# Peptides against a protein of PDB entry 8BZL, part 335

Target 1, 228 residues: chain A of PDB entry 8BZL
Amino acid sequence: SYDRAITVFSPDGHLFQVEYAQEAVKKGSTAVGVRGRDIVVLGVEKKSVAKLQDERTVRKICALDDNVCMAFAGLTADARIVINRARVECQSHRLTVEDPVTVEYITRYIASLKQRYTQSNGRRPFGISALIVGFDFDGTPRLYQTDPSGTYHAWKANAIGRGAKSVREFLEKNYTDEAIETDDLTIKLVIKALLEVVQSGGKNIELAVMRRDQSLKILNPEEIEKYV
Target 2, 242 residues: chain B of PDB entry 8BZL
Amino acid sequence: SRRYDSRTTIFSPEGRLYQVEYAMEAIGHAGTCLGILANDGVLLAAERRNIHKLLDEVFFSEKIYKLNEDMACSVAGITSDANVLTNELRLIAQRYLLQYQEPIPCEQLVTALCDIKQAYTQFGGKRPFGVSLLYIGWDKHYGFQLYQSDPSGNYGGWKATCIGNNSAAAVSMLKQDYKEGEMTLKSALALAIKVLNKTMDVSKLSAEKVEIATLTRENGKTVIRVLKQKEVEQLIKKHEEE

## One batch from the design tools (peptide; made by RFdiffusion4, then SolubleMPNN)

Design b1_p29_5_s2 (from b1_p29_5, 15 letters changed)
Fold by OpenDDE base, seed 3:
Structure b1_p29_5_s2 (fold): chain B 228 residues (1-228), chain C 242 residues (1-242), chain A 29 residues (1-29)
Amino acid sequence: as target 1 above (228 residues)
Amino acid sequence: as target 2 above (242 residues)
Amino acid sequence: SDLEEERRREEEAKADREKALEARVESLY
């Protein structure tokens, strides 16, 4: 019998496929998000781009809308599905509600999508966690995390992926109001946090910055080196 | 553990999708396919294993498929799966053309198929496709392009890459010999022959065992051409003389 | 001997497949 139900409860109450999907996330490249005062910053460990690979196609940070961007850890193909669904929802929301989504709204949408894949027969969970950052219409910076289970929480700073533990430990020690007092300091904090797990400095970091009332900016390697 | 091998594509305790990995292993046994991006064009070179004298010569190529006027692909893996996917690519491209009255951008076509591949790794009752593809194309947005996709639904753009048998060795050779910014289609063809000569498990490379297609732009139109056997013979001969 | 050469080729092919598979598996995440 093809067990039609992929995600089922164990006798002890565990959803093993969800737990194993979380293990898939831990195999992913490290991503970090930090909420500043008037800035949100995403940093990702650049996967060693094969010398012959087009860097354009190896982006770990993507825009969901003009006011929201996302980084992820885990299965890249799974992430693409989530990103596409989220983008469609952002556009749909603009058409139906005539306003951009709040960061919480789109996070909840993604979380709900993930949750459905944990409960639907014949579907495995998404093997991704995501850091979702952006600005609400009132100019409030937001950072959310989602996991394969469909849970989500708001954060000041967080990390996902293979180096997440070390990065989180760093952030727990170094995230202070003083450390995020300026945009530049916030960026520096993200870089320093990633350098705990990334070898060879700024060349192996992808960094995206969204400032209040500004679009997502992906920093080039030269710009990153100015902060290291 | 064998227990995770037999069911629908599920996560292992370590977060692995073994059915996807096994599909990739199966592709490792397939004939070699190469793709090389040049400044003035892009090419596919594929190993031809079925040299059946009874095959009707009318077939464009065994392993290289024209998708539309601006794109072609090469396949490594299960032939039946390849036929399904190549047909789907053609349908997607046609639907896009009808809807938007312009050719589908290369990356969008690749992505659309990759979403299908991914779905076959996530939905129950389905197995991953046992196929990797190389895509060559031209569009007005990015010019000449080379993409690779695998059973997971992952894809990437490449300057040069290889799938199928001896792919790791081929990729290593490409990394050594590929000169960024200086690659002409002529030099790319020579490089393809060089790599195939070393990676194909044949004592002597023959034109009968190699299919090569080039994609170029002539007078503002994309031209997809499968090289004639005589042209391939000349390339092989030239390589043997160097 | 022809048999030894064939074995060597099979071993080399196996090693290549293993290396290729490792790289591809890493590329999934």
Scores: peptide ipSAE 0.400, ipTM 0.780, DockQ to the pose 0.640
Fold by OpenDDE base, seed 4:
Structure b1_p29_5_s2 (fold): chain B 228 residues (1-228), chain C 242 residues (1-242), chain A 29 residues (1-29)
Amino acid sequence: as target 1 above (228 residues)
Amino acid sequence: as target 2 above (242 residues)
Amino acid sequence: SDLEEERRREEEAKADREKALEARVESLY
């Protein structure tokens, strides 16, 4: 069946492995990204950390560079591979170009990587979507999304994973210039968006904030509760 | 489910990697391995299934492998796959040591192998490794550590966990009896025996059927020690008296 | 009977494997 062919189009033009990889993303915990005026915020639904699991090893938000961070939905092991390659590229860019990557640049790199895994025989697609946020060197906040196909787009706000539809509907309704007028309002917007799909308050949310000219800050549960 | 059993690990319509899941199922039939993190050390306890009468008195660890001076692992699953992965772990650790003139951090070693495992789930002509591993180690960054990895290349840090046969029951017991922040290596050993006694498919737990290794720090050095059969017997006896 | 006990153990083992597998599969994502 065409379903078994990694890189073969169906008669109706479908790349089933890419579509199925998108289904893998839908199994992932929900992630949300919002671009504010001078802030970018990532939020992720915390899976119930198994009792006795080290929470340090369950992080879904990671830095790619000092000016870029990423959240993902889908296969955790696949995400690690993408993250590692992206980090290497960010460092390589700093060495070769003497400037940090733009958020678009690293997004395009990740997208190209994903695309290659959809077209190469003997490779399955990556089972992840990613939200990539950060600041360009000019101080412009950016948010991008990538999917298993290797497509990417810039967003004001977006969501990925199992609850993405509900979160997107919330964002479409509530993302306004007024809602992102301040950093705190932007953070509140992300939390409210996640609460559409996350049961229980700040304990089940991982939240990361990057402000202009500042490093990535992961908020602790107490800090998150201030916004709930 | 069986329809997607291909030579290359591919996604099902639901976004599942059945070859990885089947590998995990196979591991469920393997001998039980436990890991427990304590304040003053970390241990691995593993079921020994292959007891041969002609086995030389030098009890080699069948399932517990020293990786370097600061790390050991236990394996559940296909023995041949385990041997390959264990060798790779040693090579990775050695290459790091040569390159950086310091021991590889525990999580980095785990991650390096997990990247290999993941690759075997993504590239054509390869099958997932039918092996889960428990890693114990010490480094200057996080101290004593316990990790678990699976055929997908996923891993996590744990205070206590179990892989192999009856792992769900074992994990449940560990959740009940593990006292966070109060676990000594001595108490961890007792807990390991308690859990193994209930989860191993044996009528009576005997020292010959259990391998235990401890990792401790002495005089600023990591000490990895496989317990002698007599020591394990004493632990079992103590448990039976309680 | 010994046979019934063996069957019970096999069923318990199967249930454990299913539970373990479910947990592991959930952990993949």
Scores: peptide ipSAE 0.429, ipTM 0.801, DockQ to the pose 0.629
Fold by OpenDDE base, seed 5:
Structure b1_p29_5_s2 (fold): chain B 228 residues (1-228), chain C 242 residues (1-242), chain A 29 residues (1-29)
Amino acid sequence: as target 1 above (228 residues)
Amino acid sequence: as target 2 above (242 residues)
Amino acid sequence: SDLEEERRREEEAKADREKALEARVESLY
């Protein structure tokens, strides 16, 4: 009989496939998210794009909707599936509820999707963690994290991927009300945090900024260098 | 650990998908396929391994498949898997055309197939496809395009790339000789022959062992053409003279 | 010898596959 049970409890109560999916996340490029006062910022470690590869096809930060964006760490192909499902849900919500999703809502949706893949027969967990940032309709900036287990929490700042520990330690020390007092300071905080694990500055960082009532802006390398 | 090698695609303790990696290993044994993007076109060049004089079917190509009027692909890996995926690409393209009354954008077709590939790495009772593909195409959004996809469902756009046997060596040669912004289709063809001559496991490159297709735009229409054997012979001869 | 040359080619091919695989595996994440 084909054993359809992929994710099962160990005798000691562990879900090994979920834990191993978390190890897949640690192989991913580092991503950082910071919630400012009126800004949310995502930063990602750029993998060295192969010399002949088109950079437009290598994106680690994506919009889910006009008011929500996501960065991820782990399996790129898995992330694409989650992103597509989340985008469809965002559009569906706009059509059915006539309002954009809250950041919490779409995070919960993604988390529930991930959780189902930890419990469904014949499915392995998603090998990704995600940082989801955006603005609620009331203008409140939000940052959430999801992991392969389908858990999610709200954060002021967080990091995922290979260098996440070092970046989190930096953020724990440097995230203050003063450090996020302005949009520029918030952006600078993200860049400094990533520089703990990324060499050669602005060329190896992808940075996305979403301000209140503004669309997602991807900063070019020249714009990033101004904050270094 | 061997326990993670033989079952449905699951994570290893280190977060690896061994079945995907093994599928990629299998592709490394397949015939070489090259793709090169030029300013005025895009090409695929593939090693032809099955040369049987008694083959009755006039194959358009062993390794290069027309997908629609604006796209073609080359395959490296398991032939049966390749046939399934090529057919699926054609179906996706046709369904899009019927639904929207316009050709599917190149990247959307690639992505649609890659989502299928990814699913075969995540769902039980399925194995990864043992196939990598190179896609060439033209659309009104990005013009001439070259894509590569692998068994994981990952893909990327490329100026030039290689899959199959000796792909690492080929990629190194392409990186060395590819001139960004200055690549003509003529130069791309010459580069393809140069790389194949060094990467194919043959004593002498012959036209019978190489398939080349070009995608160009003429009078606002996409033209996909497989080079005739005589044309390939001329390219080889020119390379030997240089 | 022809055998030594064949072995060399096989070893080179193996090394190429390993290099190619490493690059592709890295690209998964």
Scores: peptide ipSAE 0.361, ipTM 0.751, DockQ to the pose 0.624

Design b1_p29_5_s2 (from b1_p29_5, 15 letters changed)
Fold by OpenDDE base, seed 2:
Structure b1_p29_5_s2 (fold): chain B 228 residues (1-228), chain C 242 residues (1-242), chain A 29 residues (1-29)
Amino acid sequence: as target 1 above (228 residues)
Amino acid sequence: as target 2 above (242 residues)
Amino acid sequence: SDLEEERRREEEAKADREKALEARVESLY
């Protein structure tokens, strides 16, 4: 069977395909997530939409369920597979458990999926990291990140993609209780963080906001400019 | 390094999928395919390269395939791969129709195939399909639509785009001449001829070397029509007179 | 010369493919 193991350990104990998948993530557009007090915010660097491209089909932020949304960095086609699987799981959970998923639950599901692709013969890892945000049923805002390896952690704020280092450095300096005291301040923090790596202001930012007991709201460029 | 080029689609040290990139390179050598979205319709225009007089079946369309009553596609790349994918598109569309008793939405058909393409980039023992597709369609959700998909399983909606040979030049021309909100099917046809005339590596554009299909709505029904050679000749003549 | 024109066309075609490929590769991510 030509199902040669794609992901194998090096003599030094490295999983090179996982490490290289992380390099694929670094080629992706920058995404940032911030957990506020009663808000979660995702911001993504808009790829310069080709003049003739339909913007509807260029989305970096997607809903997984009514209470959970995801941004990703890395291979778009890989992301679609993960998103579809996650959506199915969210619906399945609602049907079987009669409650929405927790943000941790769906993150763990995605992480497990990714991990299986690092261990399965004849499969390469997913070339994506994801920021998963939402609200648990108790109204607690959550932010998780998952990587190509299938690892996941909870964060107050984080960034992924090509500009992630600069954005994270900014967040480490500027994420304070005062900076997230209000919803508007939290949104401003995300925008300021993205502006460390995004040129030309609000036109090149996709921003999504989820508030407690509210659906995902994608801000239009005019709404974003109000925070700049 | 050559090591990542010769095996199943794996990541390079810099996070690239070289087999996908090489498939895209192969498509760059294929005949040109254009898609243009208009207010009152959508069209595909494709270069016909294999004009062998000995071909028995004048396939009315070598590169344009009807998928169902509401969708068609054009292909650029490896013919055998294209045949497999176009057949799969038809099967997916038919299964959906049987299951739901309504035509599959355009984007759902595109995404279903794109998931297959993606799988061939991730699973061992597979190579990427050496094919890009343009899709035209109509559905009740979004009306007239134009999509492009590539070997990675990525896709996008477009107002106008090009795949195959000289695609970058074609896209540049489309960006210059495409008037958003003002594009009629008639103007789109003229634009298609203009772009093909410049992008096809032929001294003179002839109707024999061009396939054009239009998708319109008439009396609440989708009409997919491949233009007759005479109609294409008239379009070319009109362009030469301008 | 016909040869020079053919070379020019080939170079233009190559440049176009490179540009197209770059755009497509960028679109992957």
Scores: peptide ipSAE 0.453, ipTM 0.817, DockQ to the pose 0.622; fails the geometry check

Design b1_p29_5_s3 (from b1_p29_5, 14 letters changed)
Fold by OpenDDE base, seed 3:
Structure b1_p29_5_s3 (fold): chain B 228 residues (1-228), chain C 242 residues (1-242), chain A 29 residues (1-29)
Amino acid sequence: as target 1 above (228 residues)
Amino acid sequence: as target 2 above (242 residues)
Amino acid sequence: SELEEERRRREEAEPANKEALKRAIESLY
């Protein structure tokens, strides 16, 4: 019965539910990630928080571990499931291997999880892409992207969500070694990239910074305005 | 396309989950539920539609459910689905208490149920729950809290919000009249009556058609109280005099 | 009749409910 197999191949070899999950990602708020020399930066288009909504509960950037954070585009509820699974894996890894995960390791874990949901009967794909950033134990900054299919790649800079095309075009033109020479310049690059698609400046941007040997810092609006 | 309407919750070509959207539409026709966070407490106000004279008066509340000593919820949508979810909330809270010997934090309880809701949108052979919930609670971490969850498994914290029929109008009124940092439980109750009077589109709001619960802290204990009909009548009368 | 009044209320609320639903759907992403 066709009711059990959600993700199946079309006659022409397409996995339509995976493709349609990618369309769900495009409906999400824009997220951008940039790898600097000794910094990784995530920026997200802040959804207009309803005046009466608690901002604490509307975070698009989350820590997976002390050395890894993630932004996502697509279905928020789906993202929560992935985040929780990733956090558990990070903690499990610390207990079993006695070291924090590498950014690649946790990315691969998330990618494998997503892939299983494309192949398991009676499950739809996750409607999310993720930008995963952090530092490996050797102090190397990393940026990875995952999509609904379970593919993942390493990037210098990338964007996902509604405005991703415009942001990527900006990054392709403006990402240079000079543009990421300092932490401040790297932050400015992310802000400028987001401003291509975000209206009303720094008030509508959520920005997170992880520097080498430092924890994730979410910038407040006042701190963001200093870079505009 | 009608073809995506009838199957398990799958993505449309445009990346939409129509079964979730349809569940949300169904909730739009449900009785109004309102939540307001105050400095000294939090409240739920719900429209009571089934005024059957034959209902045994012993029913504590039709739409407001006590979850544990520190939390309550209100439901908008399919009653049978609501009963399943409220029972699950109670079980989750009880299991947590047994495991950790402390009450479950409010957000953790909300999240646990939201993960279940989300699963019903992702796994085959299941439909989304046709229910949105408002949660009120107190915990030692964040104090008084108000949450909203929908059929997708999405949730958020709120100072004031509304679900069900005419929710948009209610939210608009709440945005206009809610004063951050100055909201007392008394003023919140008055605001709830004001909003319900406009959203229920009744010429006169009657106490029989409204359920109100308050959650407060007294002597270091959480007190969940459903207002008596007489108390609700007094609130309505006071509003009519203003 | 009560049924006619309920129908009328639904029809009058329909535009507002449709807008609310649109916003709610947008909140999913």
Scores: peptide ipSAE 0.389, ipTM 0.773, DockQ to the pose 0.777
Fold by OpenDDE base, seed 1:
Structure b1_p29_5_s3 (fold): chain B 228 residues (1-228), chain C 242 residues (1-242), chain A 29 residues (1-29)
Amino acid sequence: as target 1 above (228 residues)
Amino acid sequence: as target 2 above (242 residues)
Amino acid sequence: SELEEERRRREEAEPANKEALKRAIESLY
């Protein structure tokens, strides 16, 4: 039954379901990640929260562990599954290895999970890309990206989702050593990058900051406005 | 392309899951369900469409289900799918209670079911559930809560919301009349009747066509109560007098 | 008939339901 062979090669060698999952990512809200010197920053386009909706339940940036944070673009329900699996792995690693995961390790785990869903009969690919940021135990800041295929790479800065092209073009022009010289400048860079695609300023941005030897901080709207 | 519409768990070329969208379309034709969060409680109100005279007069809630001592839900969509999902909710809640010797937190129960829903959108040979749910509950972490979930496995917390037929109009009315921080259960009940009267597009709302449940806290215990027909009649009468 | 009334109600609610559906689909991503 064709119902079990969801992701197969076309005659011309394409994995159409993977390509179409990438199109699902492009429908998602924009996310941006930047690695500074001693800081990592994630920013996301805040979807207009319905007036009667609880904002607590509409977060697009999630902690995977104390030292790792993730933003995503694409299917929200798919993202929840990936996040939950990653969290379990982070805890398992702490129990078995007695150290927190490296950012690369958890990225590779997520990538492998995604890849399996492209190769397993009866499963469709995850319709998400992710930006994964954090600090290794040695204090090194890291930024990784994953896509629906299970490919991953390390980045200085990157963007995913609907406005990713414009944001990446901005980052390519403006990411310099001077632009990330301080924590505040790094935060400003992320905000400026998001403002290329986000209308109505800081009210439509969610921002997460992780500094060396500090916990993840989600900035409130008032804190974001200070950088605009 | 229509060739993707018949397969349950595949992306379209544009990155759409048509079977999820079609499940949501089907829910739009289902009877209306409302949820309203108040300071002193939370309520569900649902349209009852299947009134048969041969049904036992014992007030049976068709669309509102008690899940455990601290939670209830209402359903919009395919009845058989709803029965399966409500049973799963009860089982999840019971297993948690047995394992941890405390009631499952409201959001954890919602997410557990949403993960099941999501799986039915990703695994081959499965179709999405044709059901949206409203959840009401109380826990020690967040107090009174209202959640909504859809066939995709997405969910959100709400102060007030509506699913099913004419939900957009209901949500518009709720946005207009809901007073944040000042909503009492009494006011919420009145608002529910007002919204249902408009949503059902009936000249006269009948108590036989409306199910209402309230969740409150009394003496440190959760109380889930389905309103009697006479109580609903009184609410309707008050609305007609205003 | 009850079936005809139900059909009428569905037809009358169709524009609003379509808008609600559009918003719901947008919420998937």
Scores: peptide ipSAE 0.416, ipTM 0.793, DockQ to the pose 0.750; fails the geometry check
Fold by OpenDDE base, seed 2:
Structure b1_p29_5_s3 (fold): chain B 228 residues (1-228), chain C 242 residues (1-242), chain A 29 residues (1-29)
Amino acid sequence: as target 1 above (228 residues)
Amino acid sequence: as target 2 above (242 residues)
Amino acid sequence: SELEEERRRREEAEPANKEALKRAIESLY
């Protein structure tokens, strides 16, 4: 049977395919998430869109529902599968429970999906980490991260992808209550964090903002440059 | 290491999917396919390599496939894999039409196939498809569209792009000569011939070695037309005179 | 021969194809 377990334990107790999927994440463009007081912000390093490529089809930040959005690092095709499954679950939840998902709920769903792919015969892990942000029904801003293993945690701020180490080091130093006191300061913090690894300023940053009781807003390059 | 190259698509220690990369490498040896989006239409141009005089069926289009009334695609890579994927595209489009009583949006058809491609990179007992596709189409949502997909299940929308042999050179030429907002189908056809002439690296481009299809809108209907050999000859002649 | 011409075309296109492949691989992530 070629349906052999792809993800198996090493003699030392490691799941190598999960570890290697984490290396795939590190090859991805850098993404950063920051939770403010009444705002959540996602920023992603734009891959240089080829001159003739339609920018519409090059999105690293996507809505999962009206109150939840996600950025990812790693394999784009893998991410699409996860996004589609998450969107279906968000809609299903609205139909069955008559309320939007909490950010934790949908994160747990995604994490469970990823975990199953680490344990299922004949499947490799997803080569993606995700930053999931949004608002719960009570208006609380949330930021979660999930990894190829299916682990997830809540964060104040975090980064994933190739520049994640540098961005996290920046956030650890600069994430203060003062730095997130206003929406604008929170946005500035995300931009400054990304500029640690992104060259050429606002042109190479995709930035999305979600405020309480508002839909996801993707900032245009001109709007981003105002914060630089 | 060879261990990660020979089995079901798994991650290397560096986070690479070598089977996907190898599938993409195989496509680099395939005949060149071009797509160009214009204001008034979209086109595919493909190199025809297998001109066997003994081929009984003059396939008017070996590499260009009509998917439905509003979409066509071209393929670069393994022919058998291409046949499977093009058939699947037709089935997906037909099922959608039956279910919703309207044509499938172009991007939805592309993504549906890309999800299949992705699955073949993630599930055991499968190998990636050794095929890249260019899609041309029209829908009421975005009008004329051009997409490219690869063995990973990744895709993107393009104004102009190329797959197969010497695709980098073609893309470079397209970047130089493509005029955003000013591209007519006529100018796109001329550009396609120019690029193919360079990418095929032949002293003289022959109409027998080139397939061209155009997608236009006439009287509120999509028209997909494969150019006749005589029409391609005229385009080549015009290019040689310039 | 057609085979020799195809071989020549492949050899001449190899550097460009490798670069295109590199870019394509980078686009996976």
Scores: peptide ipSAE 0.373, ipTM 0.759, DockQ to the pose 0.812; fails the geometry check

Design b1_p29_5_s3 (from b1_p29_5, 14 letters changed)
Fold by OpenDDE base, seed 5:
Structure b1_p29_5_s3 (fold): chain B 228 residues (1-228), chain C 242 residues (1-242), chain A 29 residues (1-29)
Amino acid sequence: as target 1 above (228 residues)
Amino acid sequence: as target 2 above (242 residues)
Amino acid sequence: SELEEERRRREEAEPANKEALKRAIESLY
């Protein structure tokens, strides 16, 4: 009988498993997203890659489609499931609608998926938050955030994971129209924001940039150091 | 606290999955398994704990499983869970081959199983698999590969790694002695023996207690070979003489 | 006894195993 109801309301109206999934997100590496004028930037705290680990297999930023990418905080295995489902939906949308998804559309899809896992019997919530960035077909840069509950909102800038509070506080103070006036300044803002919680410089930051009408570019450590 | 320990895999108030953590703890007590990637091949070395003199079937390998012509794995943890997962790996690989008329890429096979593992951490009425795996393989995309996966469904690629008992000590030794870009299969075999000699819960390393498999390429074909006991004895002897 | 030696080896390995486990748990996130 207990196997049927994983996520239930408490007597005070709380969904404890959703709240606890949000605590799982806080254990994740910090991710930051910033929307510039004609650029979107994702930055993630690199966990110290073990010397013998293949860096290729440790990616926290992934493409969902040519015009959309995602960073996450929380359970890595849970994130993989969400990413795969989102990629399938992006391809399906291209086939059925003959246009790429909007960033809002795919965010809503992911949010709906997460919400269903908060209401379905025998399923626990996903232990992830995601920052979803990209460009709509009209060239508008977008940033969305989703949480384990299946809520989503549009942001100018946001952070998730362990250091999210400190990074958000930094962004609230430093996100101005002047600070995002150029692509380079926007990238610099993301790096500075991550450096609030990352002690060892450019080596411990993964940075991805998507410019208007361009594919996702992952910056190498040398490129990151130029902004530091 | 204890209420979250006894139920299906749910989040604790701190965002922990205790059933996954407990599965990982159980694996820590399992026999040691290590993998080493070389320039000319990849190997698995595993501790054989169940040496029953009365076992009728000379199990050629207790802990190392051939998955297809291009991949093998080793397991640390619950044997029954390992059997289920290794069978599933074989089925996935076979279905892919039938569908695409080519062998499944190594990482895709690993990912497919990891998605199953993850599902067993998210769906009610299921417990996590009490198994970590090391995968060795070759494909045309990345050449020789070594992967590790855990009960959560997380995985990563490695140059060298270890799972099971004393894995931390083994990984530390591998970090010290692994020479990137200069690792031959011969050197990897010697390193495997060195690490196992120090990390296995045995007074003396013997060939009876160690299983080693190598994966190489010969004439454009993958060759998976389990070393004979005599070959393992020679490796141990060579290590003792150094 | 062989059993006592095995117990001793397990006890000696326990701190290292706990550290490995801690790292493994941290890798989940």
Scores: peptide ipSAE 0.345, ipTM 0.735, DockQ to the pose 0.809; fails the geometry check

